# Peptides against a protein of PDB entry 3OAK, part 59

Target 1, 145 residues: chain A of PDB entry 3OAK
Amino acid sequence: DDLEQYLDEKILRLKDEMNIAAQLDIDTLNKRIETGDTSLIAMQKVKLLPKVVSVLSKANLADTILDNNLLQSVRIWLEPLPDGSLPSFEIQKSLFAALNDLPVKTEHLKESGLGRVVIFYTKSKRVEAQLARLAEKLIAEWTRP

## One batch from the design tools (peptide; made by RFdiffusion4, then SolubleMPNN)

Design b1_p17_5_s4 (from b1_p17_5, 5 letters changed)
Fold by OpenDDE base, seed 1:
Structure b1_p17_5_s4 (fold): chain B 145 residues (1-145), chain A 17 residues (1-17)
Amino acid sequence: as target 1 above (145 residues)
Amino acid sequence: DEELEREYEELLKKGPK
């Protein structure tokens, strides 16, 4: 129906925007490494973060989010960057919080690769302790028998 | 989900990929 189509389009547009933001940040950091220009700062994901959080927090979008594999873009946003750094603290915190309220199932984890990345956050020494704990809570919920 | 539990247990043992 019209509503379903509208919601699908909304999520797919956001998915594209997220992927573009991620790539732009990667390009920025690669150029920073190549040129040594420390004034180059990757900020595209941070700029888009409020919109991402807003969408992920809406209960009426949960099915559409999961059906369109938006979690793949969430996974991409959480991956380590070319310079070896992780996405900003705010990105990690906001995404983990949003994921906690989504009815994520095994099939969604498989098609997005999100599970492996979140496990990384439970073990990495580069992750803040409080965020590692949030990652652990997600894994516990997703692996519940 | 027992299958998922086993999968992640193995991942935890191997470390992050």
Scores: peptide ipSAE 0.033, ipTM 0.610, DockQ to the pose 0.101
Fold by OpenDDE base, seed 5:
Structure b1_p17_5_s4 (fold): chain B 145 residues (1-145), chain A 17 residues (1-17)
Amino acid sequence: as target 1 above (145 residues)
Amino acid sequence: DEELEREYEELLKKGPK
């Protein structure tokens, strides 16, 4: 099916773009640590965030998103950074909101590692209280009988 | 959670995957 193939390619391209953005931000922060240049700011994920949110919000892409393990890239975006910080408040908030509307199943959580990272957000003292609550909401929904 | 933090410290060494 032409449409199915198109959607697969769309998601796989985004997946690649997300991974590249994450790596570029890591490289920026590593350079910041090495040089002490505090003017170096990791901005690649933030720049790509609107596109990510747009895709995650499309109901017609849900199956393609889950089947192609885009959630692995979402997990990568949520992981701690080399300087010990977490991704920006806006990234966390936007991704948690988007995840709330996806029909995520246990198998998707396992193959992406997303379950583990979201659990981290419920337990870490480095996470803002309101975002920790959003993480808790996701866990409650995913573990619902 | 220190245990989870240690796990992600190891992940940081690998970068995006």
Scores: peptide ipSAE 0.054, ipTM 0.647, DockQ to the pose 0.061
Fold by OpenDDE base, seed 2:
Structure b1_p17_5_s4 (fold): chain B 145 residues (1-145), chain A 17 residues (1-17)
Amino acid sequence: as target 1 above (145 residues)
Amino acid sequence: DEELEREYEELLKKGPK
């Protein structure tokens, strides 16, 4: 199916872009730590966030998103940064909101590692209370009998 | 994180805390 192939390629391209953005931000923050140059700011994920949110919000892309393990890149974006800090409040909030509308199954959580990182957000004292509650809501929905 | 993996698996079996 031509449409299916097109959508697969679209999602895989976004997945690559997300992974590159994450690595560039990591590189920036590592250099900031090494040099002490406080003018170095990680901005790549923030710049790409609107595109990520747009794609995750499309109901007709849900199957393609899940089948191509885009959630692995979502997990990567949520992981702690080299300096121990967390991704921006906006990234956390936007991703948790988008995840709430996806028909995520256990198999997707396992192959992406997303379940583990979201549990971290329910327990970490470094996470804002509002976002911890959103993470807890996701866990509750994913573990519902 | 092995600890988080274990906790996740336990939650999948029992449901949310």
Scores: peptide ipSAE 0.033, ipTM 0.619, DockQ to the pose 0.348
Fold by OpenDDE base, seed 4:
Structure b1_p17_5_s4 (fold): chain B 145 residues (1-145), chain A 17 residues (1-17)
Amino acid sequence: as target 1 above (145 residues)
Amino acid sequence: DEELEREYEELLKKGPK
């Protein structure tokens, strides 16, 4: 119906924006590595984060989020960066918190690749303890029968 | 995707620069 179409378009637009932000940050960091210019800072994801959090926190958007594989973009945002660093603390914290409230199923994990990335976080010794625990909780929830 | 997993593991070892 009209509402469903509107919500789909909303989520798809956000998905596109997230993907663009991620790529811009990757490009920035690749250039930083290539040139040695330490003044280059990747900020696109951080700038868009409030909008992402706002959308992910809306219960009425859960089905639309999952059906349109927005979690793929969430996965992309969580991936290690070209310089070996991880996304900012705020990005990790906000996304893990938001994921905790979504009814994520196995099919969503498969089509997004989110599970593999979160497992990576549980194994990283560079991740803040509180965030590692959040990642562990997600894995525990997702691996339940 | 084993390639992706290897990539993550390599980045984990590398750490931020």
Scores: peptide ipSAE 0.031, ipTM 0.613, DockQ to the pose 0.061

Design b1_p17_6_s1 (from b1_p17_6 with Q6E E7K L8A D14E)
Fold by OpenDDE base, seed 2:
Structure b1_p17_6_s1 (fold): chain B 145 residues (1-145), chain A 17 residues (1-17)
Amino acid sequence: as target 1 above (145 residues)
Amino acid sequence: SLEEQEKALLERMEEGE
């Protein structure tokens, strides 16, 4: 119906914005590596983070979020950066917190690739202990019988 | 254990459950 269409468009717009932000940050970091200009700072994801968290926290958007595979963009935001580092502590923490409240099912984890990425966060030595524990909590929730 | 949970999740994803 009209409302469903409106919500779909809203989520798809955000999905696109997230993907663009991720790519811009990648471009910035690649340029930083190439030029050695340490003044180049990737900030696009950080700037968009409040909007992402706001949307992910809305219960009435849960189905739309999952149906449109917004979690794929969440996965992209969590992937390692060109210099081998991980996204900022705040991005990790905020996304893991938001994911806890979504009714994520196995099919969503598979189609988004998020399942494997969160598993990565439980294993990586680059991840802060606090965030590794949040990742572990998600794994426990997603594997409940 | 965490390892068992991760294995279970991977299996579920592979099977499409």
Scores: peptide ipSAE 0.545, ipTM 0.897, DockQ to the pose 0.602
Fold by OpenDDE base, seed 4:
Formats: C-alpha cells, sequence, structure tokens
Structure b1_p17_6_s1 (fold): chain B 145 residues (1-145), chain A 17 residues (1-17)
C-alpha cells in the first residue's frame, strides 16, 4: 500500500546514503594514505549516524529495514577501513545497540553479511571490551534455539 | 560458549535456517 511504499522508499534512500557515506570515507582514507595528509579526516558516516540510529530505533520500520536489507549497509559501516582501523567507537556502539532491538533472523544475517562481521568483533583484540561484549550479546541472541 | 555460538551461527547461515 501507500504507506509500505513510502517506508520502502525511505529505507532505500537511507541505504543509499549510508553506502555513499561509507565510500566517501573510504576515499578520504585512501587519499590520506596516498598523500600522507593527516588533516584528511573521514567524517561522512559520523555525520549521518544520528539519522541512521533514528531510523533503526523505530519499531514500525523494523520489517522494512530487514526486508530491504539495510543491514547490508550496517555491515558495510562496521567493516575495517583501508588503513586497517575500525569505525569510530560511537558508530560501533550505536549500531550494536540498535541491532539488539531488531528482530534479526539468520536469513538477514546471511544476506547482509552482518553475521560474519559481528563475529569478527568478538574475535578482534583491537575492539574495545565494552563493544566486544555487545557483539557477544548479539551472537548469543542470534543463536537462540 | 561463545565459540560454540559462533560456530552454530555460521552453520545456521550456511544451512539457511
Amino acid sequence: as target 1 above (145 residues)
Amino acid sequence: SLEEQEKALLERMEEGE
């Protein structure tokens, strides 16, 4: 119906915005590596984060979020950056918190690749302990019988 | 354990469950 279509379009637009933000940050960091210009700071994801969190927190958008594979963009935001660094603490924390409240199923984890990425966060020694625990909680939730 | 959970998750994803 009209509402569903509106919500789909909303989520798809956000998905696109997230992907663009991720790519812009990647480009910035690649340029930073190439030029050695340490003044180049990747901030596109951080700028968009409040909007992402707002959308992910809305219960009425859960089905639309999952059906449109927005989690793929979430996964992209969580992936290691070209310089080997991880996304900011705030990005990790906010996304893990938001994921905890979504009715994520195995199929969503598979189609988005998010499952493997979250497992990475439980294994990585460079992840903050607090965030590793959040990742572990997600794994526990997703593996419930 | 966490490792068991991770293994289970990977298996479930592979199986499509």
Scores: peptide ipSAE 0.541, ipTM 0.895, DockQ to the pose 0.605
Fold by OpenDDE base, seed 1:
Formats: structure tokens, sequence, C-alpha cells
Structure b1_p17_6_s1 (fold): chain B 145 residues (1-145), chain A 17 residues (1-17)
């Protein structure tokens, strides 16, 4: 119906925006490495984060989010950057919090690749303790019988 | 344990193939 189509389009647009933001940040950091220009700062994901969090927090969008594999873009945002660093503390914290309220199933974790990435966050020594704990809570929830 | 949960999650994702 009209509402379903509208919601699908909304999520797909956000997914595209997230992917673009991620790529722009990657390009910025690659150029920083190549040129040594330390004035180059990757900020596209941070700028878009409020919109992402807003959408992920909408209970009425949960099915649309999962059906359109928005979690793939969430996974992309959580992956290590070209310089070996992780996304900002705020990005990690906000995304982990938002994911906790979604009815994520095993099939969504597989098709998005998010399952393996969150496991990474429970094991990496580069992750802050409080964020590792959030990742652990997600794993516990996703493995609930 | 966390390790058991992670193993279980990975197995569940592969089982659905």
Amino acid sequence: as target 1 above (145 residues)
Amino acid sequence: SLEEQEKALLERMEEGE
C-alpha cells in the first residue's frame, strides 16, 4: 500500500545516504594517509548520525528497517577505517543503543554481516570497555532461545 | 559464557544457509 511504499523508500534513501557518508569518510582518510595532510578530517558519518539514530528509534519502522537490510549500512559504519581506527565513540555508543531495541533475528545478522562485526567489538582491545559491554549485551540478546 | 554465545550465534547464522 501507499504507506508501506513510503516507508520502504524512506529507509532505502537513508541506506544510500549512510553508504555515501561512509565512502566519503574512507576517501578522506585515504587521502590523509596519501598526502599526510592532517587537516583532513572524516566527519560525514558524524553529521548524519542524528538522522540515523532518529530512524532506528522508531518502533513503527522496525520491520521496514530489517526488511530492507539497513543493518548492512550499520555494519559498514562500524567497520575499521583505513587508518586502522574505529568509528567515533559517539557512533559506536549510539548504534549499539539503537540496535538493542530492534527485534533483530539471526537472518538479519547474516544478511547484513552485523553479527560478525559486533563479535569483533567484544574481542578487540581497541574498543572501550563500556562499548564492549554494550556489544556483549547485544550478543546475549541475539542468542536468546 | 560470552564465548559460548558467540559460537552459538555463528553456528545459527551458518545453519540458516
Scores: peptide ipSAE 0.537, ipTM 0.895, DockQ to the pose 0.714
Fold by OpenDDE base, seed 3:
Structure b1_p17_6_s1 (fold): chain B 145 residues (1-145), chain A 17 residues (1-17)
Amino acid sequence: as target 1 above (145 residues)
Amino acid sequence: SLEEQEKALLERMEEGE
């Protein structure tokens, strides 16, 4: 119906925006490394984060989010950056928090690759303790009988 | 344990294939 179509388009647009933001930040950081220009700062994901969090928090969008594999874009946002660093603390915190409220199933974790990435966050020594705990909570939730 | 949970998650993801 009209509403379903509207929601699909909304999520797909956001998914595209997220992927673009991630790539732009990667490009910025790669250029920073290449040129040594320390004034180059990757800000695209951070700028889009409020919109992402807002969408992820809406219960009426949960099915659309999962059906359109928006979690793949979430996974992309959580992957290490070109310089080996992790996404900003705020991005990690906000995404982990938002993921807790989604009815994520094994199939979604597999098709998005998010499962393996979150496991990474539980094991990495570069991750802040607070965020590692959030990742652990997700793993516990996703493995609940 | 966390390790067991991670193992379980990975197995579930593989079983879904």
Scores: peptide ipSAE 0.549, ipTM 0.900, DockQ to the pose 0.704

Design b1_p17_6_s2 (from b1_p17_6 with Q6I E7K R12K D14E)
Fold by OpenDDE base, seed 2:
Structure b1_p17_6_s2 (fold): chain B 145 residues (1-145), chain A 17 residues (1-17)
Amino acid sequence: as target 1 above (145 residues)
Amino acid sequence: SLEEQIKLLLEKMEEGE
């Protein structure tokens, strides 16, 4: 219906914005590596983060979020960066918190690739202990009978 | 354990459950 269509469009627009932000940050970091210009700072994801968190927290958007595979863009935001580092502490923390409140099913984890990425966060020595524990909590929830 | 949970999750994703 009209409302469903409106919500689909809203989520798809955000999905595009997230993907663009991720790519711009990758481009910035690649240029930083190539030029040695340490003044280049990747900030696009950080700038968009409040909007992402706001959308993910809306209960009435849960089905639309999952049906449109917004979690694929969440996965992209969590992937390692060109310099081998991980996204900022704040991005990790905010996304893990938001994911905890979504009715995520195994099919969503598979189609988005998010399942394997969160598993990575439980194993990586580069991840802060606090955030590793949040990732572990998600794994526990997603495997609960 | 965490290892068991990870194994279970991987299996569930593979099966499409």
Scores: peptide ipSAE 0.608, ipTM 0.916, DockQ to the pose 0.566; fails the geometry check
Fold by OpenDDE base, seed 3:
Structure b1_p17_6_s2 (fold): chain B 145 residues (1-145), chain A 17 residues (1-17)
Amino acid sequence: as target 1 above (145 residues)
Amino acid sequence: SLEEQIKLLLEKMEEGE
């Protein structure tokens, strides 16, 4: 129906925006590495983060989010950056918190690759303890019998 | 592709953990 179509389009647009933001940040950091210009700061994901969090927090969008594999874009945002760093603390914290309220199933983890990335955050010694705990909580929920 | 680029980065990071 009209509402379903509207919601699908909304989520798919956000998915595209997220992927573009990720690529732009990667490009920025690659250029920073190449040129040594320390004034180059990757800010595209951070700028879009409030919108992402807002969408992920809406219960009426949960099915649309999962059906359209928005979690793949969430996974992309959590991936390491060209300079070996991880996404900002705020991005990690906000996304982990938002994921906690989604009815994520095994099929969604597989099609998005999100499970693998979150496991990484439970193991990494570079991740803040607070965020590692959030990641652990997610893994526990997703692996619950 | 973006997916492939990120996958490679993740694999590199995992090797160091």
Scores: peptide ipSAE 0.035, ipTM 0.655, DockQ to the pose 0.067
Fold by OpenDDE base, seed 5:
Structure b1_p17_6_s2 (fold): chain B 145 residues (1-145), chain A 17 residues (1-17)
Amino acid sequence: as target 1 above (145 residues)
Amino acid sequence: SLEEQIKLLLEKMEEGE
């Protein structure tokens, strides 16, 4: 199926782009720590965020997203950074909102590691209260009987 | 199941806070 192959390639390319953006931000922050140059700002994920949100919001891509484990890259984007900080408020908010509309199943949580990371957000004192509530909502939905 | 493991983990974390 030509369309199926096209969609797979599209999602896999985005997955690679997300992973690269995450690594570049890590590199930037590591350099900031090493040099003390506070002008170094990690912006690669923020720059790519609109594209990520756009893809995650398209219902016709849901199966392709889940089948290609794009949630692994979402998990990576939510992980703490080298300086101990969390990704930006906007990244957290946008990703939690997008995840709320995806038909995520336990198998997807296992293969991506996303479940454990979202649990972290429900309990971390470094997370804004409103975002912790969004994380709690996701956990509640994923643990429905 | 993962659902049960998550629930159990959350309960333990809440009790420890």
Scores: peptide ipSAE 0.021, ipTM 0.556, DockQ to the pose 0.106
Fold by OpenDDE base, seed 1:
Structure b1_p17_6_s2 (fold): chain B 145 residues (1-145), chain A 17 residues (1-17)
Amino acid sequence: as target 1 above (145 residues)
Amino acid sequence: SLEEQIKLLLEKMEEGE
């Protein structure tokens, strides 16, 4: 199916872009720590966020998103940064909101590692209360009998 | 790898929470 192939390629390209953005931000923050140059700011994920949210919000892409393990890249974006900080408030809020509308199943959580990360957000003292509540909603939905 | 580096960071943070 030509359409299916097109959609697969679209999602796989986005995965690559997301992974690159994450690595670039990590590199920036590592350099900031090493040099003390406070002018170094990690902005790659934030720049790409609108595109990520747009893709995650499209119902017709849900199967393609899940089948190609895009959630692995979502997990990567939610992981802690080298300096121990968490991704920006906007990234957390946008991703949690988008995840709420996806038909995520246990198999997707396992292959992506997303479940473990979201659980962390329900427990961390560094997470804003409103975002912790969003994470809790996700866990509740994913663990529903 | 990126995933391995991030995994290690996550584990460190989980231990502290």
Scores: peptide ipSAE 0.043, ipTM 0.659, DockQ to the pose 0.045

Design b1_p17_6_s3 (from b1_p17_6 with Q6E E7K R12K D14E)
Fold by OpenDDE base, seed 5:
Structure b1_p17_6_s3 (fold): chain B 145 residues (1-145), chain A 17 residues (1-17)
Amino acid sequence: as target 1 above (145 residues)
Amino acid sequence: SLEEQEKLLLEKMEEGE
């Protein structure tokens, strides 16, 4: 119906925006590495983060979020950057918090690749302890009987 | 354990459950 179509389009637009933001940050960091210009700062994801968090927190969007595989874009945002660093602390914290409130199922983890990425966060020594604990909490919830 | 949880998750994902 009209509402379903509207919500689908909304989520798909956000998904596209997230992917673009991720790519722009990658481009910025690649250029920083190439040129040595340390003034280049990747900020596109950070700028979009409030909108992402707002959408992920809306219960009425949960089905649309999951059905349109928005978690794929969440996974992309959590992946290591070209310089080997992880996304900002705030991005990690905000996304992990938002994921805790979504009715994520195994099928969503598989189709998005998010499951493997969160497992990475439980094992990586580059991850802050408190964020590793958040990742562990997600794993525990997703494997609950 | 965490390792067991991770293994379980990976298996579930492969099985599509």
Scores: peptide ipSAE 0.518, ipTM 0.888, DockQ to the pose 0.569
Fold by OpenDDE base, seed 3:
Structure b1_p17_6_s3 (fold): chain B 145 residues (1-145), chain A 17 residues (1-17)
Amino acid sequence: as target 1 above (145 residues)
Amino acid sequence: SLEEQEKLLLEKMEEGE
């Protein structure tokens, strides 16, 4: 129906925006590495983050989010950057918090790759303790009987 | 334990449960 179509389009647009933001930040950081220009700062994900968090927090969008594999874009945002660093603390914290309220199932974790990435965050020495705990909480939720 | 949970998650993902 009209509502379902509207919601699908909304999520798919956001998914596209997220993927573009991630790539633009990667491009910026790669250029920074190549040129040595430290004034180049990757900010596309940070700028889009409030919109992402807002959408992820909407209960009425949960099914649409999961059905359209928006979690793949979430996974992409959580992956290490070209310089080996992780996304900003704020991005990690906000996404982990938002994921806690989504009815994520095993199939969604597999098709998005998010499961493996969150496991990474429980093991990485580069992750802040606070965020590692959030990652652990997610793993516990996803493996709950 | 966390390790057991991670193992379980990986297994579930492989099995599709």
Scores: peptide ipSAE 0.520, ipTM 0.889, DockQ to the pose 0.561
Fold by OpenDDE base, seed 2:
Structure b1_p17_6_s3 (fold): chain B 145 residues (1-145), chain A 17 residues (1-17)
Amino acid sequence: as target 1 above (145 residues)
Amino acid sequence: SLEEQEKLLLEKMEEGE
């Protein structure tokens, strides 16, 4: 209906914005590596993070979020960067917290690739212990009988 | 254990259940 269409468009717009932000940050970091200009800072994801968290926290958007595979964009935001580093501590923390409140099912994990990425966070030596524990909590929730 | 949970999750994703 009209409301469903409106919500779909809202989520799809955010999904596009997230993907653009991720790519711009990747471009910035690649240029930083190429030129050695340490003044180049990737800030696009950080700027958009409050909006992402706000949307992910809305209970009335849960179905729309999952149906439109917004979790694929969440996965992209969590992937390692060109210099081998991970996204900022704040991005990791905020996204893991938001994911904990979504009714994520195995089909969503598979189609988004998020399942494998979160597993990575439980094993990576580059991840802060606090965030590894949050990742572990998600895995435990998603493997419930 | 965590390792068992991770294995289970991967299996569930592969099966699509």
Scores: peptide ipSAE 0.517, ipTM 0.887, DockQ to the pose 0.569
Fold by OpenDDE base, seed 4:
Structure b1_p17_6_s3 (fold): chain B 145 residues (1-145), chain A 17 residues (1-17)
Amino acid sequence: as target 1 above (145 residues)
Amino acid sequence: SLEEQEKLLLEKMEEGE
């Protein structure tokens, strides 16, 4: 199926872009820590966020997103950074919102590692209350019988 | 409770659906 192949390639490209963005931000922050240069700002994920949100919001891409484990890249974006900080408020909010609309199943949570990360967000005192509530809602949804 | 849900989620992930 040409369409399915096209969609797979689209998602896989985005997945790669997301992973690259995450690594670049990690590199930036590691360099910031190493050099003390506070002018170094990690912005790659933020720059790519609109595209990520756009893709995650497409209902017709849901199966492709889940089948290609794009949630692994989402998980990577949500993980704590080398300096111990969390991704920006906007990244968290946007991703949690997008996740809420996806038909995520237990298998997807396991293969992506996203389940454990979202649990982290419900327990972390560094997370904004608003975002913690969003994380809690996801957990509630994923544990429904 | 939230803790119970989190525990349930972890168990589900280990067992698979």
Scores: peptide ipSAE 0.518, ipTM 0.888, DockQ to the pose 0.597

Design b1_p17_6_s4 (from b1_p17_6 with E7K D14E)
Fold by OpenDDE base, seed 3:
Structure b1_p17_6_s4 (fold): chain B 145 residues (1-145), chain A 17 residues (1-17)
Amino acid sequence: as target 1 above (145 residues)
Amino acid sequence: SLEEQQKLLLERMEEGE
């Protein structure tokens, strides 16, 4: 199926882009720590965020997203940064919102590691209350009877 | 409760259900 192949390729490209963006930001922040150059700002994820949100919001891409484990890249984007800080408020908010509309199953949570990370966001005192509530909503959804 | 939900999620992931 040409369409299925096209969609797979699209998602896999995005997955690659997300992983690259995450690594570039990590590299930037590590260099910032090493050099003390506070002008170094990690912006790669933020720049790519609109594209990520757009893709995650498309119902016709849901199966492709889940089958290709794009949630692993989402998990990576949510992990703490080298300086121990969390990703920007906008990244957290946007991703939690997008995840809420995806038909995520237990197997996807396990293979991506996203389940444990979202649990972290419900427990960490570093997380803003608004975002913690979004994380809690996800946990509630994923544990419905 | 949240703690119960967290526990349940972890258990489901371990069981694969």
Scores: peptide ipSAE 0.618, ipTM 0.920, DockQ to the pose 0.586
Fold by OpenDDE base, seed 1:
Parts: sequence; C-alpha cells; structure tokens
Structure b1_p17_6_s4 (fold): chain B 145 residues (1-145), chain A 17 residues (1-17)
Amino acid sequence: as target 1 above (145 residues)
Amino acid sequence: SLEEQQKLLLERMEEGE
C-alpha cells in the first residue's frame, strides 16, 4: 500500500532525526564536561521539538507511530543527560502532553522502555511538580481496567 | 494509589513476555 509505505517512511525518518539530535546533544554535553567550555549548549532536541510535536499530534499517524516504535525515541529524549540534568521543561511538557492523546498500550510501553521512564518522572524530586502531575496522569491512563 | 498504579504497570509489562 502506497499510503502506508509513505507514512512508515515519514515516521522512520523522524525517528532517525530524533536519535541523531539526542546523540548530538549528548556529545555536546560530554565535551562541555571534558573541556569546561560553558559556551557549549545542547540545543538539537529543542530545535527539532516543534516537528516532533506536530507529528505526534496527528491522529492519522497514531498507528504508524506506535507500529514503528517512535516511542523509543521519545523515551531517549526523556532520559537524563550526561551532566545529570533532565531535558528542558519545554521538552518534558510537550512530550507528556502529546503522549496523553495517543492510544498507547502496554506492549508499546515495554518495547520502547517508555513505561519505566515515565514512572521515573513520577518519583524523581528533580522534576517540576506540574510535569510530575502530567506523568502521573499518563500512568493512570495506561493502567486503566 | 500512584504506587499501586506503578506496580500494576510494571507487572503488565512483564506479563507480555
């Protein structure tokens, strides 16, 4: 099917872009730690965030997003950074909001590792209260009978 | 409770194995 193939390729391209952005930010922060150059700022994920949010918000892409395990890249974006910090407030807020509208099932949480990461956000004292509440809402939704 | 939900989610992910 031409449409299905097109959508798969679109999501897989975004997944690749997200993974690259995450790695570039990791490299930047590692170099910052090694050199002490505080002018090095990790901004690749932030630059790509609008595109990620746009795709995640498309109802017609939901099945393609889940089938291609795009949530694995979402999980990667939410993991702590080399300097011990968490991703920006905007990244956390935008991703949690977008996840709330996806028909995420247990199998998707397992294969992406996202389930454990979101649980982390409900436990961590480093997370802003507003964002912790968003994470809690996700857990509640994913554990509905 | 939140703790119960967290436990339930972890258990559900393991059941898929």
Scores: peptide ipSAE 0.621, ipTM 0.921, DockQ to the pose 0.739
Fold by OpenDDE base, seed 2:
Structure b1_p17_6_s4 (fold): chain B 145 residues (1-145), chain A 17 residues (1-17)
Amino acid sequence: as target 1 above (145 residues)
Amino acid sequence: SLEEQQKLLLERMEEGE
């Protein structure tokens, strides 16, 4: 119906915006590595983060979020950057918090690749303890009987 | 344990739950 189509389009637009932001930040960091220009700062994901968190927090969008595999873009935002570093503390914290309130199922974790990435955050020595605990909380929820 | 949960999640994803 009209509402379903509207919601699908909304989520698909955000998904596209997230993917673009991630790629622009990757390009910026690659150029920083290549040129040595330390003035190059990746800020596209940070700029878009409030909108992402807002959408993920809407209960009425949960089904649309999951059906359109928005979690794939969330996974992309959590992946290591070209210099081997992880996304900012705020991005990690905000996304882990938002994911906790979504009715994520095994099929969504598989199709998005998010399951393996969150497992990484529970194992990596590069992750801050506070954020590792948030990742562990998600794993516990997703493996509940 | 955390390790057990990690293994369980991986198994579920392979099986499709």
Scores: peptide ipSAE 0.619, ipTM 0.920, DockQ to the pose 0.601
Fold by OpenDDE base, seed 5:
Structure b1_p17_6_s4 (fold): chain B 145 residues (1-145), chain A 17 residues (1-17)
Amino acid sequence: as target 1 above (145 residues)
Amino acid sequence: SLEEQQKLLLERMEEGE
């Protein structure tokens, strides 16, 4: 199926872009720590966020998203940064909102590692209360009978 | 409770649902 192949390639490209953005931000923050140059700002994920949200919101891409384990890249974006801080408020909020609309199953949570990360967000004292509640909502949805 | 849900999710992930 030509369309299926096209969609797979689209998602895989985004997955790669997300991973690259995450790594570039990590590199920037590591350099900031090493040099003390406070002018260094990690902006790659923020720049790509609108595209990520757009893709995650497309119902016709849900199966392709899940089948290609795009959630692994979502998990990567949610992981703590080199300085121990968490991703920006906007990244957290946007991703949690997008995840709420996806038909995520247990197998996707396991293969992506996203399940454990979202649990982290429900337990961490570093997480804003508003975002912790969003994470809790996801956990509740994923544990429905 | 949240703790129970967390435990349940972890168990489901291990079992593969």
Scores: peptide ipSAE 0.617, ipTM 0.919, DockQ to the pose 0.596

